# Peptides against a protein of PDB entry 2YKT: the designs that were tried, part 81

Target 1, 231 residues: chain A of PDB entry 2YKT
Amino acid sequence: SRSEEMHRLTENVYKTIMEQFNPSLRNFIAMGKNYEKALAGVTYAAKGYFDALVKMGELASESQGSKELGDVLFQMAEVHRQIQNQLEEMLKSFHNELLTQLEQKVELDSRYLSAALKKYQTEQRSKGDALDKCQAELKKLRKKSQGSKNPQKYSDKELQYIDAISNKQGELENYVSDGYKTALTEERRRFCFLVEKQCAVAKNSAAYHSKGKELLAQKLPLWQQACADPS

## One batch from the design tools (peptide; made by RFdiffusion4, then SolubleMPNN)

Design b2_p9_5_s1 (from b2_p9_5, 4 letters changed)
Fold by OpenDDE base, seed 1:
Structure b2_p9_5_s1 (fold): chain B 231 residues (1-231), chain A 9 residues (1-9)
Amino acid sequence: as target 1 above (231 residues)
Amino acid sequence: PEPENPWAP
């Protein structure tokens, strides 16, 4: 029946969220944590490299013939510091706005979805059973009427059962339809949340890339000319 | 009590 098909579809949505989406999301979070850790490692290694560059700049500044090159090396390190600050902001956003929130939600979702599905199934079954009961009663009544010397005695009751069956069928169909819409909404909400939080991360990433590009574009010509200038 | 929807706005 239409209601049975839609019921199966509804259950499949919940099943897909529970068995496909949530495990995949957990993996996504895990991969995100790995990525964050790797970037933290890069950040630390980069700090060491540019600290060493500063030391080279100090030596140049102490020299008699290369003092101006010391300033250039310091500027290079400073630009890196500014770029690194933007990266750190991006990482904070990545952790706080995406990973932490997703982790909290996915951990709670199994219990919620299980309860929601169970509630839906219980009510769907209840309505289905009530419909089946009415149909069975009508069938019994019709059998009694056919065997009766006075069939007209049962006519009003038959009409009542027919009406009840129609109403219960409609109620069941509406309930299952609403259930399906609700399930799809739940699924969409999860994806939308992911998209929105990823957009927030993307904004910070864009800021990081933009700042780096701007700073380097501004200074690079100056640095490239430094060795051509007389000492 | 019914579990709260963790994805509710």
Scores: peptide ipSAE 0.435, ipTM 0.924, DockQ to the pose 0.878
Fold by OpenDDE base, seed 5:
Structure b2_p9_5_s1 (fold): chain B 231 residues (1-231), chain A 9 residues (1-9)
Amino acid sequence: as target 1 above (231 residues)
Amino acid sequence: PEPENPWAP
């Protein structure tokens, strides 16, 4: 029946969230933590590299013929420091505003979804059973009427059951339909939250890239000219 | 008590 099909669809939405979405989200969080760790590693490794560059700048500053190149090398290291500071701010936001919040939600969701599905199933079954009972009683009444010498005696009661069945069928269909809409809304809410948080991450990432681009665009022409100027 | 929806706005 239409109601049975929609019931199966509703259950499948909940099952998909529980068995596909939530495990995938846990994996997403894990991959996010790995990405965060790698970026932190980049920051650390870069510090070592640019500290070594500063050392080269110190040597240039101590030379007789390359003093001005020392300042260039120091500027290169300083620009990098500013870029890395911006990256650290982005990573902090990435951790606190995305990963932590997703982790908290996904860990609580199993209990919630199980309860929600159970509640839906219980009420759906209750309405279905009530409908089945009325249908069974009507069938019994019709059998009794067919065996009776006075079938008209049962006509009013037959009409009452027909009306009751129609009403209960409508109630069941509406309940299952609403249940399906609710389940789809729950699924959509989870994806929407992910999208919204990714937008926040994207804004922070854009700020990081913008800062780096601006600093390098300002300084790079000066650095490129440094060796052409005899001093 | 029914568990709270962790994704509720």
Scores: peptide ipSAE 0.441, ipTM 0.926, DockQ to the pose 0.901
Fold by OpenDDE base, seed 2:
Structure b2_p9_5_s1 (fold): chain B 231 residues (1-231), chain A 9 residues (1-9)
Amino acid sequence: as target 1 above (231 residues)
Amino acid sequence: PEPENPWAP
């Protein structure tokens, strides 16, 4: 029946969220944590490299013929420090605004979805059973009427059951339809949240890239000219 | 009590 098909679809949405979306989201979070760790590792490694560059700048500053190149090397290291600060801010956002929030939600969602599905199933079954019972009673009444010498005695009761069946059928269809819409809304909400949080992370990432581009664009021409200028 | 929807706005 139409109601049975829609019921199946509704259950499938909840099952898809529970069995496909949530596990995939957990994996996404795990991959995100790995990505964060790798970027933190890059940050640490870069610090060592540019600290060593500072040391080279110190040596240049102590030389008689390369003193000005010391300042250039210091500037290079400083620009890197500023870029790195922006990266750290992006990573904090990535962790706090995306990963942590997703982790909290996905952890709680199993309990919520199980309860929501169970509630839906219980009410759907209750309405279905009530309909079936009414249909069965009508069938019994009709059999009794056929065997009776006065079938008109049961006419009013038959009409009552017909009306009850119609109402219960409509109620069941509406309930299942609403259930399906609700389930689809729940699914969409989860994807929308992910998209919105990714947008926030993207904004912070853009700030990192913009800052890096700006700083390097400002200084690179100066650095490129440094060796052409007399000491 | 029913658990709260963690994805609710």
Scores: peptide ipSAE 0.443, ipTM 0.927, DockQ to the pose 0.879
Fold by OpenDDE base, seed 3:
Order: structure tokens, then C-alpha cells, then sequence
Structure b2_p9_5_s1 (fold): chain B 231 residues (1-231), chain A 9 residues (1-9)
């Protein structure tokens, strides 16, 4: 029946969220943590490299013929420091605004979805059973009427059952339809949240890249000229 | 009591 098919579709939406979406989201969070760790590792390794560059700048500053190149090397290290600060801000946002929130939600979702599905199934079954009962009673009444010498005695009662069946069928169809819409809305809300939070991450990432581009664009021509200038 | 929807706005 139409109601039975829609019921199956509704259950399949909940099943897809529980068995496909949530496990995939857990994996996404895990991959995000790995990415965060790798970027933190890059930050640490870069600090060592540019600290060593500062040391080279100190040596240049102590020389008689390369003193001005010391300042260039210090500027290179300082620009790196500023870029690194921007990266750290991006990582904080990535952790606090995306990973932590997704982790909290996915951990709570199993209990919520199980309860929501159970509630839907219980009410759907209750309405279905009530409909089946009315249909069975109508069938019994028709058998009695067919075997009776006075079938008109049952006519009013037959009409009452027909009306009851029609009403219960409509209620069941409406309930299942609303259930399906609710399930689809729950699925969409999860994807929308992911998209919105990923947009925030993208904005922070763009700020990091923009800051790096601006700082390097400003200084790089000066650094490139440093060796050509007589001192 | 029913669990709260963790994805509710």
C-alpha cells in the first residue's frame, strides 16, 4: 500500500543516518584531528627552521661586508612569525568551531535517533492495528448480515465501520507522511550544519592565506634587491 | 524524558 511504502522510506532515512551518516561523520572528525595535528607539527618544525635563519642573520649583522643583509634575514623570520600567528588562530577556530561541536553532536545522536525511530514505529503500529481491527469487525458484520433473515438490521452499523475505516486510513497516511517529512528534515539539518561550519573554516583559512600573501608581496621585492645594492 | 535533539537550531 501507499502508507506501507512511505513507512519503509521513513525507516530507511533513519537507518541511513544511523548506519551511514554518523559513522562517516566520526571518520570525518578523526581525519580533521589528524589534519590539525599535522598542521601543528608544521608549525613546530617551521619555528626551528626560522630560528636557525635568525642565527644566520645575527652572523651577517656581525660581519663588516654583509651587515644590511642581517636585517633582511631578520625581516624574513618576522614575517614568518606573523604568518604563523595567523595559522594558530585558524587552528583554534578549526578545533573549537568545527571538530568539538561535531564530536559532541555525533556522540548524542545515537540515543536521540533510537528514541525518535521507536516513537514513530510505536505510533505507526498503533494506528495500523486500530485500522486492521476495524476492517476485521466490518468483515465479521458483513458475514452476519449475509446469513441473516433481516440484513437491514446491520446497515447502520456497517456504515459506521466504513466511516471509521476511512478516517483511520486517512490518519495513518497523514501520520506516515509527516513522519517522512520529519525524517528528511533531520537528515538535511545535519548536512546544513556541516556546510555552515565548513564555511566558517573556509573564511578563517582564507584569512590565513590572505595575510601571508599580503606580507610576502610587500617585502619580497625589497629582499630580492638586497644583494644588488652596494653597501 | 525524550533525549534532546543534538542538531536542533
Amino acid sequence: as target 1 above (231 residues)
Amino acid sequence: PEPENPWAP
Scores: peptide ipSAE 0.440, ipTM 0.926, DockQ to the pose 0.873

Design b2_p9_5_s2 (from b2_p9_5, 4 letters changed)
Fold by OpenDDE base, seed 5:
Structure b2_p9_5_s2 (fold): chain B 231 residues (1-231), chain A 9 residues (1-9)
Amino acid sequence: as target 1 above (231 residues)
Amino acid sequence: AEPENPWAP
């Protein structure tokens, strides 16, 4: 029936969230933590590289013929330091505003979804059973009427059951339809939250990239001419 | 008590 199909669809939405979305989200969080760790590793490795560059700048500053190139090398290291500071700020936001919040939600969601699905199933079954009972009673009444010498005795009661069945059928269909809409809303809310948080991450990453681009664009022409300048 | 929806606004 239409109500049975809609019921199946409703249950499938809840099952999809529980069995597909939530495990995938846990994996997403794990991959996010791995990505965070890798970026932190980049920051650490970069520090070592640019500290070594500073050492080369010190040597240039001590030379007789390359003193001005020392300042260039120091500037290169300083610009990188500023870029890495911006990256660290982005990583903090990534951790605190995305990963932590998603982890908290996904950990609690199994209990919530199980309860929500159970509540829906219980009420759906209750309404279905009440409908089935009325249909069964009508069938019994019709059998009794067909075997009776006075079928008109049962006519009013038959009409009452027909009306009751119609009403209960409508109530069941409405309940299942609303249940399906609710389930789809629950699924959409989870994806919307992910999208919104990824937008925040994207804004923070854009700030990081913009800062780096600006600093390098400002200094790179100066650095490129340094070797052409007479000592 | 019913568990709260962790994704509720």
Scores: peptide ipSAE 0.452, ipTM 0.926, DockQ to the pose 0.875
Fold by OpenDDE base, seed 2:
Structure b2_p9_5_s2 (fold): chain B 231 residues (1-231), chain A 9 residues (1-9)
Amino acid sequence: as target 1 above (231 residues)
Amino acid sequence: AEPENPWAP
């Protein structure tokens, strides 16, 4: 029946969220944490490299013929420090605004979805059973009427069951239809949240890249000329 | 009490 098919579809949506979406989201969070850790590692390694560059700048500043190149090397290290600070800010946002929130939601969602599905199933079954009961009673009444000397005695009762069956069928169909719409909305909400949070991460990432581009564009021409103008 | 929807706005 139409109601049975829609019921199956509704259950499949909940099942897909529970068995496909949530496990995949947990994996996504895990991969995000790995990515964060790797970028933090880059930050640490970069600090060591540019600290060593500062040391080279100190040596240049102590030289008689390369003093101005010391300032250039210091500027290179400082620009990198600023870029790295922007990366750290992006990582904090990535962790706090995306990963932590997703982790909290996915952890709670198993309990919510189980309860929501169970509630839906219980009410769907209740309405289905009530319909089946009315259909069975109508069938019994018709059998009794066929064996009666006065079938007209049961006509009003038959009409009552027909009306009850029609109403219960309509209620069941509406309930299952609403259930399906609700389930699809729940699925969409999860994907929308992911998209929205990824947009926030993308904005922060864009800020990091923009800052790096700006700082390097400003200084790189000066650094490139430093060796051409021997003081 | 029914669990709250963690994805609700």
Scores: peptide ipSAE 0.452, ipTM 0.926, DockQ to the pose 0.875
Fold by OpenDDE base, seed 1:
Structure b2_p9_5_s2 (fold): chain B 231 residues (1-231), chain A 9 residues (1-9)
Amino acid sequence: as target 1 above (231 residues)
Amino acid sequence: AEPENPWAP
């Protein structure tokens, strides 16, 4: 029946969230943590590299013939520091605004979804059973009427059961339909949250890239001329 | 008590 098919679809939505979405999201979070760790490693290694560059700049500044190149090397390290600060802000947002929030939600979601599905199933079954009962009683009544010498005796009761069946069928269909819409809304909400949080991360990432590009574009011509200029 | 929806707005 239409209601049975829609019921199956509803259960499948919940099943898909629990068995596909949530495990995949857990993996996504794990991969995110791995990515964050790798970027932290890059950040640390970069700090060492540019600290060493500063040391080279100090040596240049102490030289008689390369003093101006010391300033260039210091500027290079400073630009890196500014770029790194933007990266750290991005990583902080990545951790706090995406990973932490997703982790908290996904850990709680199994319990919620199980309860929500169970509630839906219980009520759906209750309405279905009530409908089946009315249908069975109507069938029994019709059987009695066919065997009776006075079928008219059962006409009013038959009408009452027909009306009850119609109402219960409508209620069941509406309930299952609403259940399906609710389930789809739950699924969509999860994806929307992921998209929105990923957009925030993307904005911060864009800011990092833009700042780096701007700073380097501003200074690179100056640095490129440093060796050509007289000391 | 019913579990709260962790994805609620």
Scores: peptide ipSAE 0.447, ipTM 0.924, DockQ to the pose 0.905
Fold by OpenDDE base, seed 3:
Structure b2_p9_5_s2 (fold): chain B 231 residues (1-231), chain A 9 residues (1-9)
Amino acid sequence: as target 1 above (231 residues)
Amino acid sequence: AEPENPWAP
């Protein structure tokens, strides 16, 4: 029946969220944490490299013939420091505004969805059982009427059951339809949240790259000419 | 008490 098909669709939405979306989201969070850790590792390693570059700059500054190149090397290290600071700010946002929030939500969602599905199933079954009972009673009444010498005695009661069946069928269909819309809304809300938070990450990433590009574009021409123009 | 929807706005 239409109601049975819609019921199956509704249950499938909840099952898809519970069995596909939530586990996949947990994996996404885990991969995000791994990515964050790797970037933190890059930051630490880069610090060592550019600290060593500063040391080379110090040596140049102590030389008689290469003093100006010391300043260039220091500037290179400083620009890197500024870029790295911007990356750290991006990572902080990535952790606090995306990963932490997703983790909190996904941990709580299993209990919520189980309860929501159970509530829907209980009410759907209740309405279905009430309909089935009414249909069974009508069938019993008709059988009794066929065996009676006065079938007209049961006519009013038959009409009452027919009306009750029609009403209960309509109520069941409406309930299941609303249940399906609700389930789809819940699914969409989860994806929308992910998209919105990922947009924020993308904006922060764009800002990081823009800042780096600007700083390097400003200084690189100066650095490139440093050896050609000895003082 | 019913569990709260963690994805509610």
Scores: peptide ipSAE 0.451, ipTM 0.925, DockQ to the pose 0.875

Design b2_p9_5_s3 (from b2_p9_5, 5 letters changed)
Fold by OpenDDE base, seed 3:
Structure b2_p9_5_s3 (fold): chain B 231 residues (1-231), chain A 9 residues (1-9)
Amino acid sequence: as target 1 above (231 residues)
Amino acid sequence: PEPTNPWAP
């Protein structure tokens, strides 16, 4: 029946969220944490490299013939520091605004969805059972009427059952339809949240890259000419 | 008490 098919669809939406979306989201969070850790590692390693570059700049500054190159090396290290600071800000946002929020939501969602599905199933079954009972009673009444010498005695009661069946069928169909819409809305809300938060991450990433590009574009021409134009 | 929807706005 139409109601049975829609019921199956509704249950499948909830099952898809619980069995596919939530586990995949947990994996996404885990991969995000791994990515964050790797970038933190890059930051630490880069600090060592550019600290060593500063040391080379100090040596140049102490020389008689290469003093101006010391300033160039210091500028290179400083630009890197500024770029790295921007990356750290991006990572902080990535952790606090995306990963933490997703983790909190996914941990609570299993309990919520189980309860929501159970509530839907209980009410759907209740309405279905009530319909079946009414149909069974009508069948019993008709059998009794056929065996009676006065079938007209049961006519009013038969009409009442027919009306009740029609109403209960309509209520069941409406309930299942609303249930399906609700389930789809719940699914969409989860994807929308992910998209919105990922957009924020993308904006922060774009800002990081833009800042780096600007700083390097400003200084690189000066650095490139430093050896050609000794003072 | 019914669990709260963690994805509710």
Scores: peptide ipSAE 0.438, ipTM 0.923, DockQ to the pose 0.879
Fold by OpenDDE base, seed 1:
Structure b2_p9_5_s3 (fold): chain B 231 residues (1-231), chain A 9 residues (1-9)
Amino acid sequence: as target 1 above (231 residues)
Amino acid sequence: PEPTNPWAP
């Protein structure tokens, strides 16, 4: 029946969230943490590299013939520091605004979804059973009427059961339909949250890339001329 | 008590 099919679809939505979405999201979070760790490693290694560059700049500044190159090397390290600050802000947002929030939600979601599905199933079954009961009673009544010498005796009761069945059928269909819409909304909400949080991360990432590009574009011509200029 | 929807706005 239409209601049975829609019921199946509703259950499948919840099943998909629980068995596909949530495990995949857990994996996504794990991969995110791995990515964050790797970037932290890069950040640390980069700090060491540019600290060493500063040391080279100090040596240049102490030289008689390369003093101006010391300033260039210091500027290079400073630009890196500024770029790194932007990266750290991005990583902080990545951790706090995406990973942490997703982790908290996904850990709680199994219990919620199980309860929501159970509630839906219980009520759906209750309405279905009530409908089946009325249908069975109508069938019994019709059987009695067919065997009766006075079928008119059962006409009013038959009408009452027909009306009851119609109402219960409508209620069941509406309930299942609403249940399906609710389930789809739950699924969409999860994806929307992921998209929105990923957009925030993307904005911060864009800021990091833009700042780096701007700083380097501004200074690179100066640095490129440093060796060509007389000391 | 019913579990709270963790994805609720």
Scores: peptide ipSAE 0.437, ipTM 0.923, DockQ to the pose 0.904
Fold by OpenDDE base, seed 2:
Structure b2_p9_5_s3 (fold): chain B 231 residues (1-231), chain A 9 residues (1-9)
Amino acid sequence: as target 1 above (231 residues)
Amino acid sequence: PEPTNPWAP
């Protein structure tokens, strides 16, 4: 029946969220944490490299013939520090605005979805059973009427059962239809949240890249000329 | 009490 098919579809949506979406989201979060850790590692390694560059700048500043190159090397290290600070800000946002929130939601969602599905199933079954009961009673009434000397005695009651069956069928169909729409909305909400949070991360990432581009574009021409103008 | 929807706005 149409109601049975829609019921199956509804259950499948919940099942897909529970068995496919949530596990995949947990994996996504885990991969995000790994990515964050790797970028933090880059930050640490970069600090060591540019600290060493500062040391080279100090040596240049102590020289008689390369003093101005010391300033250039210091500027290179400073620009890198600023870029790295922007990266750290991006990582904090990535962790706090995306990973932590997703982790909290996915952890709570198993309980919610189980309860929601169970509630839906219970009510669907209740309506289905009530319909089946009315259909069975109508069948019994018809059998009794066929064996009666006065079938007209049961006509009003037969009409009542027919009306009840029609109403219960309609209620069941509406309930299952609404259930399906609700389930699809729940699925969409999860994907929309992911998209929205990824947009926030993308904005922060863009800020990092923009800052780096700006700082390097400003200074790189100066650094490139430093050796051409021997003081 | 029914669990709250963690994805609700």
Scores: peptide ipSAE 0.440, ipTM 0.925, DockQ to the pose 0.881
Fold by OpenDDE base, seed 5:
Structure b2_p9_5_s3 (fold): chain B 231 residues (1-231), chain A 9 residues (1-9)
Amino acid sequence: as target 1 above (231 residues)
Amino acid sequence: PEPTNPWAP
């Protein structure tokens, strides 16, 4: 029946969230933590590299013929430091505003979804059972009427059951339909939250990239001409 | 008590 199919669809939405979305989200969080760790590793490794570059700048500053190149090397290291500071700020936001919040939600969601599904199933079954009972009683009444010498005796009661069945069928269909809409809304809310948080991450990453681009664009022409300048 | 929806606004 239409109501049975809609019921199946509703249950499948909840099952999809519980069995597909939530495990996938846990994996997403894990991959996010891995990505965060790798970026932190990049920052650390870069510090060592640019500290070594500073050392080369010190040597240039001590030379007789390359003193001005020392300042260039120091500037290169300083620009990198500023870029890395922006990266660290982005990583903090990534951790606190995305990963932590998603982790908290996904950990609590199993209990909520189980209860929500159970509540829906209980009420759906209750309405279905009540409908089935009325249908069964009508069937019994019709059998009794067919075997009776006075079928008109049962006519009013038959009409009452027909009306009751119609009403209960409508109530069941409406309940299942609303249940399906609710389930889809729950699924959409989870994806929307993910999208919104990813937008925040994207804004922070854009700021990081913009700052780096600006700093390098400002200094790179100066650095490129440094070796062409006479000492 | 019924668990609260962790994704509710």
Scores: peptide ipSAE 0.439, ipTM 0.924, DockQ to the pose 0.879

